# Peptides against a protein of PDB entry 3H8D, part 55

Target 1, 122 residues: chain A of PDB entry 3H8D
Amino acid sequence: DMKRQQRFFRIPFIRPADQYKDPQNKKKGWWYAHFDGPWIARQMELHPDKPPILLVAGKDDMEMCELNLEETGLTRKRGAEILPRQFEEIWERCGGIQYLQSAIESRQARPTYATAMLQNLL

## One batch from the design tools (peptide; aimed at target 1 R10 C65 R76)

Design b2_p25_7 (made by RFdiffusion4)
Pose (drawn by RFdiffusion4):
Structure b2_p25_7 (pose): chain A 119 residues (1-119), chain B 122 residues (1-122), chain P 25 residues (1-25)
Amino acid sequence: KRQQRFFRIPFIRPADQYKDPQNKKKGWWYAHFDGPWIARQMELHPDKPPILLVAGKDDMEMCELNLEETGLTRKRGAEILPRQFEEIWERCGGIQYLQSAIESRQARPTYATAMLQNL
Amino acid sequence: as target 1 above (122 residues)
Amino acid sequence: PYIEVEAEEEEAEVEIYPIEEHLSP
């Protein structure tokens, strides 16, 4: 029913902007858009646990801008294939995280919940 | 979900003559494919030593890869799949829009998602 | 005939965290 689009933004800590390149610890921010709305958000950090977020339970913590208002379709190198998101998501325990939110009635139905519930 | 049937692939390559040269002397080229479901709709090749090759379904059937998407194994090759923009950027810089528009005007281009997309643009 | 070369992944330039604060239309 809707186009699935995935984005990735590599980032460094704000405190690392003016250190030498070897001292800049990298992280990666990810987003899965189910149409205009974000279904899953994922953050890999070099200094704390991975942040896994799903539509519904984590609306407050997730990016609140829809796809057009982010400008992500306009940024070079930002969009990634579905597997590039899914591989990282699975290695972070994302399948169990989304399943747990589904069973406790905290998950908003999206293409992502439909995929886990099917298989 | 015509858009979901669209799949794009890129294979970097070098000539056999450059196989054992230093990495800086390996003149790379790139082979590309746009699959409209099981069939190639557009094929593109950037070469280090000759003009770029642009091929469209219908007009260029003899020259294109004859295998369908499953027969190629490309969906199982690591790093081969690219986003539509990564194909379109190169296709445009090669004159691919003019090449596809001409094939459509000469009626040689078989209707595909690619011809449908160029027509919606015009 | 050609020899295959490993594909290089395309990636965005490194940004400053948090990402959501730097997004705009």

Design b2_p25_7_s1 (made by RFdiffusion4, then SolubleMPNN; from b2_p25_7, 10 letters changed)
Fold by OpenDDE base, seed 2:
Structure b2_p25_7_s1 (fold): chain B 122 residues (1-122), chain C 122 residues (1-122), chain A 25 residues (1-25)
Amino acid sequence: as target 1 above (122 residues)
Amino acid sequence: as target 1 above (122 residues)
Amino acid sequence: EYVEVEPEEEEAETAVYPIKDTLSA
């Protein structure tokens, strides 16, 4: 389980309504993903005009990427892959520790690298 | 030994003569470093006007960074840290595998994560 | 001797939300 490769990705995005606007009128957000082996463990979305969205496997499966890592093409997108800390810094800032902890306590989170790491931290 | 954190960094540089020129007249190079725990294991330099320089610990100590990772401040430079693959791709392209292998065979390379990984590859 | 310049953080190409519509192998 803990032998799976952990990979992290970030994709900037714009709203559909902004896609044909001038660059200065495009408000940018950021989509983040943590893959524990082939499957997503955490997803995070920074939106320009609403609170961050935090999602964890098991609890939020229907709102998360359903593609395996290979199917996403993320590994082939230049600039998409990021360092673990680049994900975790934002995750922590957005209350991700508390969110995942609550999902574990409620038995909604499926076991992942992220749940294991959090349980080691606490 | 293999428990040490492997961290990779890239710093762009310019020639002193170019520092006050217009951006289009600055020829950029790239300095790369691999740290095996606190100490540098590999260094690589891409120059705009000469062949790449490859350096490995033990063999090229006098030409490499002598500071430990913390002393370099690299971990605090935004955008300096890179993914392992971002280092290895360039390293391999520049003949780094052969260079390190030769250093191992000649008993010039000190044991590092890099030497261990190469020995697993071969 | 060389002069260090500040590194730039590389970013992926901007997608349109939702991201799932742009994810494909």
Scores: peptide ipSAE 0.437, ipTM 0.813, DockQ to the pose 0.771
OpenDDE base, seeds 1, 3, 4, 5: peptide ipSAE 0.435, 0.434, 0.435, 0.436; ipTM 0.811, 0.811, 0.813, 0.812

Design b2_p25_7_s2 (made by RFdiffusion4, then SolubleMPNN; from b2_p25_7, 11 letters changed)
Fold by OpenDDE base, seed 5:
Structure b2_p25_7_s2 (fold): chain B 122 residues (1-122), chain C 122 residues (1-122), chain A 25 residues (1-25)
Amino acid sequence: as target 1 above (122 residues)
Amino acid sequence: as target 1 above (122 residues)
Amino acid sequence: EYVEVEPEEEEAETAVAPIKSTLSA
């Protein structure tokens, strides 16, 4: 249903091991989420010392945020919401197109706005 | 076609008469635009001393930006792009829903994402 | 005709979110 609002969020995270370090020694990662209406469609994590993690609904549900968008409080967190392009640029750079494509082809992806957009691009 | 990207922009403006005044005496207005793909769908102007101006495609084409989104340079202007909700919150507050509704009912509005969303809300 | 003003760079405050990354170790 093309009526669902697409919303994108980014939050910095610090590794648990760095929580008590001096600010200069806290390597920040970035957590990204794409919500297709109330539910997460894509998740992405940029780690300071690991490869990016890419997750798509249907395939990676167990590793993704299980909370409804409203339950996350992301909509109330100042500076957490980002533009679609700010998500997509990083998603593309991390190989997210190929990752989602493979999930669609393997029939592991749940239909979302993201799957529909990709299918329209191919 | 539900495939068109919706992008929103906001730019501060000053009156020509305030250009040469001290920064504290420059009353800023805000120009807002909603682009449905390459073309403007809605425009809104917040003046510091006048009622808000609301404009919708089809009805107000002569008063709206005639430039394609790429021609405007807005996509390249840092801080110009805003979240959909940052536009819609002001649009709603300025009576934009009623304005667009009246334009649809009078058959003056060009079909856009904005007209489709409103028709889905009614 | 109106004149555009340069946007002041408001530094977005770094909101730290405690999203527990499921580090599958």
Scores: peptide ipSAE 0.075, ipTM 0.684, DockQ to the pose 0.270
OpenDDE base, seeds 1, 2, 3, 4: peptide ipSAE 0.073, 0.066, 0.068, 0.067; ipTM 0.678, 0.678, 0.675, 0.683

Design b2_p25_7_s3 (made by RFdiffusion4, then SolubleMPNN; from b2_p25_7, 8 letters changed)
Fold by OpenDDE base, seed 2:
Structure b2_p25_7_s3 (fold): chain B 122 residues (1-122), chain C 122 residues (1-122), chain A 25 residues (1-25)
Amino acid sequence: as target 1 above (122 residues)
Amino acid sequence: as target 1 above (122 residues)
Amino acid sequence: EYVEVEAEEEEAETEVYPIKDTLSA
């Protein structure tokens, strides 16, 4: 079985309340996604005014994107796709390793590339 | 044998004569590199005022970077590393497929990830 | 000889949160 392609994306965002403000009054956040083949495996959100949000497949499905990668249009958004390291660096900094590990231990995580990689580190 | 990591980089450049000019008078070029593990496999240069330069390992070694990837410091330059597709799209547009194919046929190309991938397309 | 210029990190266009509402093929 061909290993599914791992693809990573980042989209900057603003709050709805800032949409019509001057640029200087728009506080940016960043939305991150990891796709294991067609399906999202991890999602992460950096907000300007609250703690990072970490989400993993199986555990947090209702809070994550339900669209497959093609349906998202992310591959067609210029500048959206990022290197694996650009995702992982932030993921690690935000405690993503521990978050995913806890989801695996509690049997809440569905198996993905991310769960497999973590299990190889452990 | 673990497959060597393929890494791609892009660095914008200006002509020495433009170094001290106003930004609007600086014509940018782009230098691209593909590393197959520690060693460069392909290099490409987009110039503002001359045709693209395409270089492949084995054929064009004397015109390519002789430093290994770690020696270049490219991995430590923020924004320098790019996605494979960001390299390949430009490579294809510049006739890189034909250039590499010709180097293989003439037995001038050394085997790399790039030569192997091309041979799988053919 | 050429002079290196600092590489710019390309980012996507800024969207409005939540991102899920902006995702479409």
Scores: peptide ipSAE 0.422, ipTM 0.804, DockQ to the pose 0.772
OpenDDE base, seeds 1, 3, 4, 5: peptide ipSAE 0.420, 0.420, 0.421, 0.422; ipTM 0.803, 0.803, 0.804, 0.804

Design b2_p25_7_s4 (made by RFdiffusion4, then SolubleMPNN; from b2_p25_7, 11 letters changed)
Fold by OpenDDE base, seed 5:
Structure b2_p25_7_s4 (fold): chain B 122 residues (1-122), chain C 122 residues (1-122), chain A 25 residues (1-25)
Amino acid sequence: as target 1 above (122 residues)
Amino acid sequence: as target 1 above (122 residues)
Amino acid sequence: EYVEVEPEEEVAETAVYPIKDTLSA
């Protein structure tokens, strides 16, 4: 059902080794998630010290959030929810379109709002 | 056409007299806007020193933003755009539902996405 | 009437990686 709500979230993070350092010495990364209804459709991580990680449902389930949206508590976390464009801009910059397209073509992607939108674009 | 994009914005403001005070001594207000496509549908202002101001299209046009969305530059202002719920929560708290309902019943409200949604709720 | 100030983008509280360990209802 393509009438599912699309919700996007972002959480900044630091490395475990930086937990007890001065704030200025903590390098932040950014964790992103796209939920298509209750389930995650895409996940993305921007790390300060390695290439971006792109993940799509079906292909990368084992590396993605396994909790449904309600279980994550993201909807109750102040500042966590973001606009679609705040996700998509980064997704596109990191090659997410090509990544998802490849997952679709290889039959690894689970059908989601994201796959549907991409297939409308192509 | 109810296929228009709904976009919401928030801009903080201070009193002119507080411009050159220390940050802690600046009392902030919040300006909110709901755009139904290119045109404003609702506007709301939270002031630190007076009651909230609620404004709806049709009734309050002379007190609302007269610029179309593109002209405002809001879409290009980082941090200005907010989620629908970030607007609606404040709107509801300030009596916006009743305000808009009264404007509809008095035939003062211009039909917008906001009026349509309210009429679906009632 | 008033002076607009620059809006700030709201962000969530910083977590420790991996995020999955901190996600909970």
Scores: peptide ipSAE 0.468, ipTM 0.830, DockQ to the pose 0.726
OpenDDE base, seeds 1, 2, 3, 4: peptide ipSAE 0.465, 0.467, 0.464, 0.466; ipTM 0.828, 0.830, 0.828, 0.829

Design b2_p25_8 (made by RFdiffusion4)
Pose (drawn by RFdiffusion4):
Structure b2_p25_8 (pose): chain A 119 residues (1-119), chain B 122 residues (1-122), chain P 25 residues (1-25)
Amino acid sequence: KRQQRFFRIPFIRPADQYKDPQNKKKGWWYAHFDGPWIARQMELHPDKPPILLVAGKDDMEMCELNLEETGLTRKRGAEILPRQFEEIWERCGGIQYLQSAIESRQARPTYATAMLQNL
Amino acid sequence: as target 1 above (122 residues)
Amino acid sequence: HIERFDEWLRSRGMVPLPEMHELFP
């Protein structure tokens, strides 16, 4: 019913902007948009646990801008294939995280919940 | 979900003559494919030593890869799949819009998602 | 819109890498 679009933003800690390149520890921010709205958000950090977020339970913590208002479709190198998102998501325990939110009635139905519930 | 049937692939390549040259002397080219479901709708090749090759379904059937998407194994090849814009950027810089527009005008281009997209643009 | 999104990333303790600020024509 809606187009699935995935984005990735590599980032460094604000405290690392003016250190030499070898001292800049990298992270990656990810977003899965189910149409205009974000279904899953994922953050890989070099200094703390991975942040996994799903629509519904984590609305307060997730990016609140819809796809058009982010400008992500306009940024070069930001969009990624579905597998590039799913591989990282699975290695972070994302399948169990989304499943746990589904069973406890904390998950808003999206293309992502439909995929886990089907298989 | 016509858009979901669209799949794009890129294979970087080198000539055999450059196989054992230093990495800086390996003149790379790129082969591209746009699959509209099981069939290739557009094929594109950037070569280090000759003009770019642009091919469309219908007009260029003899020159294009004859295998369908499953027969190629491209969906199983790591790093081969690209986003639509990665194909479109190169296709545009090669004159692909003019090439596809002409095939449509000469009625040689078989109707595909690519011809449908160019027509919605016009 | 892009500025709001980049500021959102920054508020979360993230600074995008320079190449992430390049836009398509």

Design b2_p25_8_s1 (made by RFdiffusion4, then SolubleMPNN; from b2_p25_8, 8 letters changed)
Fold by OpenDDE base, seed 3:
Structure b2_p25_8_s1 (fold): chain B 122 residues (1-122), chain C 122 residues (1-122), chain A 25 residues (1-25)
Amino acid sequence: as target 1 above (122 residues)
Amino acid sequence: as target 1 above (122 residues)
Amino acid sequence: SWEKFVEWLRSRGLVPLPEMYEFYP
């Protein structure tokens, strides 16, 4: 439904083990989320020393943010919200299209804006 | 129509007279645009030494960008695209709500996403 | 709440950077 607002967010993070290290020894990662209306549709994590994690609603619910957008407080964090392309570029680079496609084909994906767009694209 | 993508852009500018001055003497302004699908809906200009300019489709067509979004090349300018709120915050601060409302009441405004949202808000 | 969200992030081994703790109304 195009009536639902698509919003994207990004948060930098470090590992717990790096929390108390010198700044130069804190390796930074990035947490990404796509919200289709109030609910998360896609989640993505870039880690400094392991492969990216891609998650899609329906398939990966247990690993995805359980909070609705309002509950997260992300909309109240300056700099957290990003443009759609800022999410999509990384998503695509990490193999997100294939990942989501597989989730759709296996009937694991919950319908979201992302699934609809992909189905329109292919 | 929620099916049309709402996109917002911002470009810094300097006055022609400042073009060849020292950097410290180039006073910067900001050009803003809201595109409702391929066509501009609102335009806004922040000037360093005169009042802001607010423009809405239908009423101010002669002063607004005549190019469709693709023709502008704005989507290909890194850093030009901004979040909706980055536009709206300035729009509202400059009296854009009242300006658009007046354009609607006078039947000068062309229907856009902006007019629809305002009519839903009031 | 942001606190709840941070807790969730931490449960995944993610610690947000300090600048993310600022709240903007």
Scores: peptide ipSAE 0.325, ipTM 0.578, DockQ to the pose 0.706
OpenDDE base, seeds 1, 2, 4, 5: peptide ipSAE 0.280, 0.274, 0.278, 0.265; ipTM 0.571, 0.574, 0.571, 0.562

Design b2_p25_8_s2 (made by RFdiffusion4, then SolubleMPNN; from b2_p25_8, 9 letters changed)
Fold by OpenDDE base, seed 1:
Structure b2_p25_8_s2 (fold): chain B 122 residues (1-122), chain C 122 residues (1-122), chain A 25 residues (1-25)
Amino acid sequence: as target 1 above (122 residues)
Amino acid sequence: as target 1 above (122 residues)
Amino acid sequence: SWEKFIEWLRSRGLVPEEEMYELYP
């Protein structure tokens, strides 16, 4: 259902090893999520010390947020929600288009707003 | 026309008197704008040393941004665009509902998406 | 809940940065 609300979120994180260090010694990463209605469609993690992690529904379910949007509390966390383009820009830079396309072609991707939009684009 | 795209923006600013001070001595303010299509509908300024300024189309045209949205370049400034709620939350806290209502009642407000939404709310 | 979400993030090896803010007038 493409009528579901598309919402995007971003949470800064640090490595567990850095959690008790002084702020200047904490390397920051960013966790991103795209929710297609209540269900996560894409997840992305920008780590300070390793390549970005791209995750798409269906293929990467075991690594993606298991909580529905309401359960996460993200909608109630100030500053967490971002514009679609803020997500998509990073997604594109990290090779997300190709990643999702591959997941579709391999029949691993669960149909989402993201898969539909990509199929419309290609 | 309520089919026009509603877009919201935020730009930090400092006082001219502080522009050459060290960062720790620069008091930051925030400039907000709501564009109803290409035309500005609401403008808001949070100053560090004086009360917030609320401005609505029609009433405050002379103090509001004279450039249409495209002319401002805001759509091309990374980080400038914000979610509607990010604007509305501050607008409400600053008494924007009452301000706009008064402008409508005094027949000073130019009809915009903002006036329409308020009239629907009340 | 937010607490549950934070726990999930931690379980994935992500420690959320505590300070997230919005501007208040």
Scores: peptide ipSAE 0.216, ipTM 0.511, DockQ to the pose 0.517
OpenDDE base, seeds 2, 3, 4, 5: peptide ipSAE 0.204, 0.215, 0.214, 0.214; ipTM 0.576, 0.502, 0.502, 0.514; seeds 2, 4 fail the geometry check

Design b2_p25_8_s3 (made by RFdiffusion4, then SolubleMPNN; from b2_p25_8, 7 letters changed)
Fold by OpenDDE base, seed 1:
Structure b2_p25_8_s3 (fold): chain B 122 residues (1-122), chain C 122 residues (1-122), chain A 25 residues (1-25)
Amino acid sequence: as target 1 above (122 residues)
Amino acid sequence: as target 1 above (122 residues)
Amino acid sequence: SWEKFIEWLKSRGMVPLPEMYELYP
């Protein structure tokens, strides 16, 4: 449904092992999410010590946020919401287009705004 | 015209007198702009040493950005674009609703997306 | 809730950092 609001969020995080270290010793990562309406469509994780993780609805549900957007509280955290391009830039840089395309081709991807956009592009 | 893209931007600035000082001695301000399509509709300035400045198209044209959006280069400046709410929150905090309303009532305000939104709200 | 979300993040090995706030003069 193309009517649903597309909203994007990011949250900085650190590793559990770093949470009690001095600031300079905390290696920061970033958690990203694309919500297609109330439900997550894409998730992306930039970890400080391993390759980026890309996740798409349908294929990676078990690893993606299980809370709907309202349940997350993200909408009530100033600074969490980001522009679509801020998400897409990182998504593209991490190979998200190819990842999502592959998920569609394998029929693993649940239809979302993201899948629709990609299919319109290709 | 409600069809025009509404885009919001902010740029930090410092006082000319501070530009060559140490970082700790630079008092930062913030320049905000709302573009209704290619043309600025609202401008807002948070100065470090004086009250905030609110500007609305029609009334304050002489003090507002004279460049259209494309000419500003803001669209090509990463981090400059902000969410609508990021603008509106500050706008509201600075009394922007009242300022714009007064400009409309005095027939000083040029019709923009902002004026339309306000008139719909009131 | 935000608390639940935080716990979810932690369960995935991500400890959220404090929210960053915009600077105001």
Scores: peptide ipSAE 0.304, ipTM 0.606, DockQ to the pose 0.459
OpenDDE base, seeds 2, 3, 4, 5: peptide ipSAE 0.299, 0.295, 0.278, 0.295; ipTM 0.601, 0.592, 0.579, 0.601; seed 2 fails the geometry check

Design b2_p25_8_s4 (made by RFdiffusion4, then SolubleMPNN; from b2_p25_8, 10 letters changed)
Fold by OpenDDE base, seed 3:
Structure b2_p25_8_s4 (fold): chain B 122 residues (1-122), chain C 122 residues (1-122), chain A 25 residues (1-25)
Amino acid sequence: as target 1 above (122 residues)
Amino acid sequence: as target 1 above (122 residues)
Amino acid sequence: SWEKFLEWLRSKGRVPVEEMYELYP
């Protein structure tokens, strides 16, 4: 159902090794999620010292958030929710279109709003 | 048509008198707008030294943005668009519910998504 | 819960950074 609410979230993180360092030495990463209704459709991570991670439902379930949206508490965390474009701009920059396309072509992707939109776009 | 896209925007402003002051002496206000499709439905302004301003379509047309959404360029200004709740929380805190309700009761409010939602809520 | 989510992040090697956002920046 494409009528499901699309919601996007972003959480900053640091590496465990940086946890006890001086603030200036804590290099931030960013965790991103796209929820298609109650379930995650895409996940993305920016890291300070390694390539971005792109994940899509169906293909990467083991690496993605297993909690439904309600369970995460993300909707109740002020500042966590972001606009769709704030996710999509980074997603596109990181090669997300190609990544999702490949997952669809390989029949690894679970159908989501994201897969539907991509299929409409191409 | 309740299927119109609801979009919200926020722009900081400084008072004309503060324009040439030192940065620390430039007190910011905030301009908020709710667009119901292409047309503005609500406008709100936070000022550093006077009460908030609340405006609703139909009643306050002369004081509100006269441009349609496309004409404003707000959709093209990075950081201007905000989440619905980022608008609504301030709106509610400033007495927007009562203000809009009064505008509806006095038959001054033009029907918008906001009026419809309020009528469904009450 | 939020705590459960944070624990999940930590289990994946990502330590969440708590940030406070001002209502009136």
Scores: peptide ipSAE 0.339, ipTM 0.603, DockQ to the pose 0.449
OpenDDE base, seeds 1, 2, 4, 5: peptide ipSAE 0.338, 0.336, 0.337, 0.332; ipTM 0.610, 0.604, 0.607, 0.612; seed 2 fails the geometry check

## One batch from the design tools (peptide; aimed at target 1 G79)

Design b2_p26_1 (made by RFdiffusion4)
Pose (drawn by RFdiffusion4):
Structure b2_p26_1 (pose): chain A 119 residues (1-119), chain B 122 residues (1-122), chain P 26 residues (1-26)
Amino acid sequence: KRQQRFFRIPFIRPADQYKDPQNKKKGWWYAHFDGPWIARQMELHPDKPPILLVAGKDDMEMCELNLEETGLTRKRGAEILPRQFEEIWERCGGIQYLQSAIESRQARPTYATAMLQNL
Amino acid sequence: as target 1 above (122 residues)
Amino acid sequence: FHEMIPLDEVDEELEEALELLDEMEE
């Protein structure tokens, strides 16, 4: 029913902007858009646990801008293939995280919940 | 979900003569493919030593890869799949829009998602 | 994330392909 689009933004801590390159610890921010709306958000951090977020339970914590208002389709190197998102998501325990939210009635139905519920 | 049937692939390559040369002397080229479902709709090759090769379905059937998407194993090759814009950016710089527009005008281009996309643009 | 400094991601194969096209156009 809707186009699935995935984005990735590598980042460094704000405190690391003026250190030498070898002292800049990298992280990665990810987003899965189910049409204009974000279904899953994932953040890999070098200094704290991975942040896994799903539409519904985590609306307050997730990026609130829809796809057009982010400009992500306009940023070079930002868009990634579905597998590049899914591989990281699974390694973070994302399947169990989305399943737990589904069973406790905290998950908004999206293409992502439909995929986990099917298989 | 015609868009979901669209799949794009890129294979960097070098000539055999450059196989054992220093990494800085390995003149790379790139082979590309746009699959419209099971069949190649567009094929593109950047070469380090000759003009770029642009191929479209219908007009260029003899020159294109004859295998369908499953027969190639490309969906199982690590790093081969690319986003549509990664194909389109190179296709445009090679004159691919003019090449596809001409094939459509000469009616040689078989209708594909690629010809449908160029027509919606015009 | 909004507080983090973003880094640009580069597709090296794509940039090299564009450089080759620039050379051809010259």

Design b2_p26_1_s1 (made by RFdiffusion4, then SolubleMPNN; from b2_p26_1, 10 letters changed)
Fold by OpenDDE base, seed 5:
Structure b2_p26_1_s1 (fold): chain B 122 residues (1-122), chain C 122 residues (1-122), chain A 26 residues (1-26)
Amino acid sequence: as target 1 above (122 residues)
Amino acid sequence: as target 1 above (122 residues)
Amino acid sequence: MKDYVPLEEVDEELEEALKLLDELAK
């Protein structure tokens, strides 16, 4: 159902190895998620010292958040939710369109709002 | 038409009198706007040294932004747009529900998405 | 899924606004 609410979230993270280091030695990354209704449709991670990670439902389920939106508590975390464009801007810059397109073409992507929107664009 | 896009914005401001003072003497306020489609439906201002200002379309037109959304340039200002809840949380805390309700009851409020939502709640 | 340590950096502008409201409410 394409009437599901689309919600986006962003959370900074530090590497586990940096957890107990001095603040100056804690390199910050960014975790992004797009939820299509209760379930994650896309996930993205910006790392300070390696390439971005792009993940799409169906293809990358094992690497993505397995919790439904309510289980994540993201909706209750102040400052976590972001505007759609705040996600999409980064997604696009990281090659997300091509990544998702490839997943669709290979029949790896689970149909989501994201896949539908992309297919409408192409 | 209730199908109009609802968009919210927040911009910090400094009082004109503080413009050329030392940074420590520049008290920051916050300007909030809710646009129901192209036109502002609600406006709110947090001031550092006076009560919040609440404004609703129809009632307070002369004190509100007279520019349509595109004219404001807000959509092009990075960081200006905020989530609905980021507006509503402040609105509620400032007594916005009661303010808008009163405006509706007195027939001062122009029908907007905001008035419709409130009337659906009550 | 890889585990990361989240940093709870909230919306600073929101927090500032809320703080201002709290101060005014006193």
Scores: peptide ipSAE 0.059, ipTM 0.653, DockQ to the pose 0.780
OpenDDE base, seeds 1, 2, 3, 4: peptide ipSAE 0.052, 0.052, 0.048, 0.043; ipTM 0.651, 0.653, 0.649, 0.650

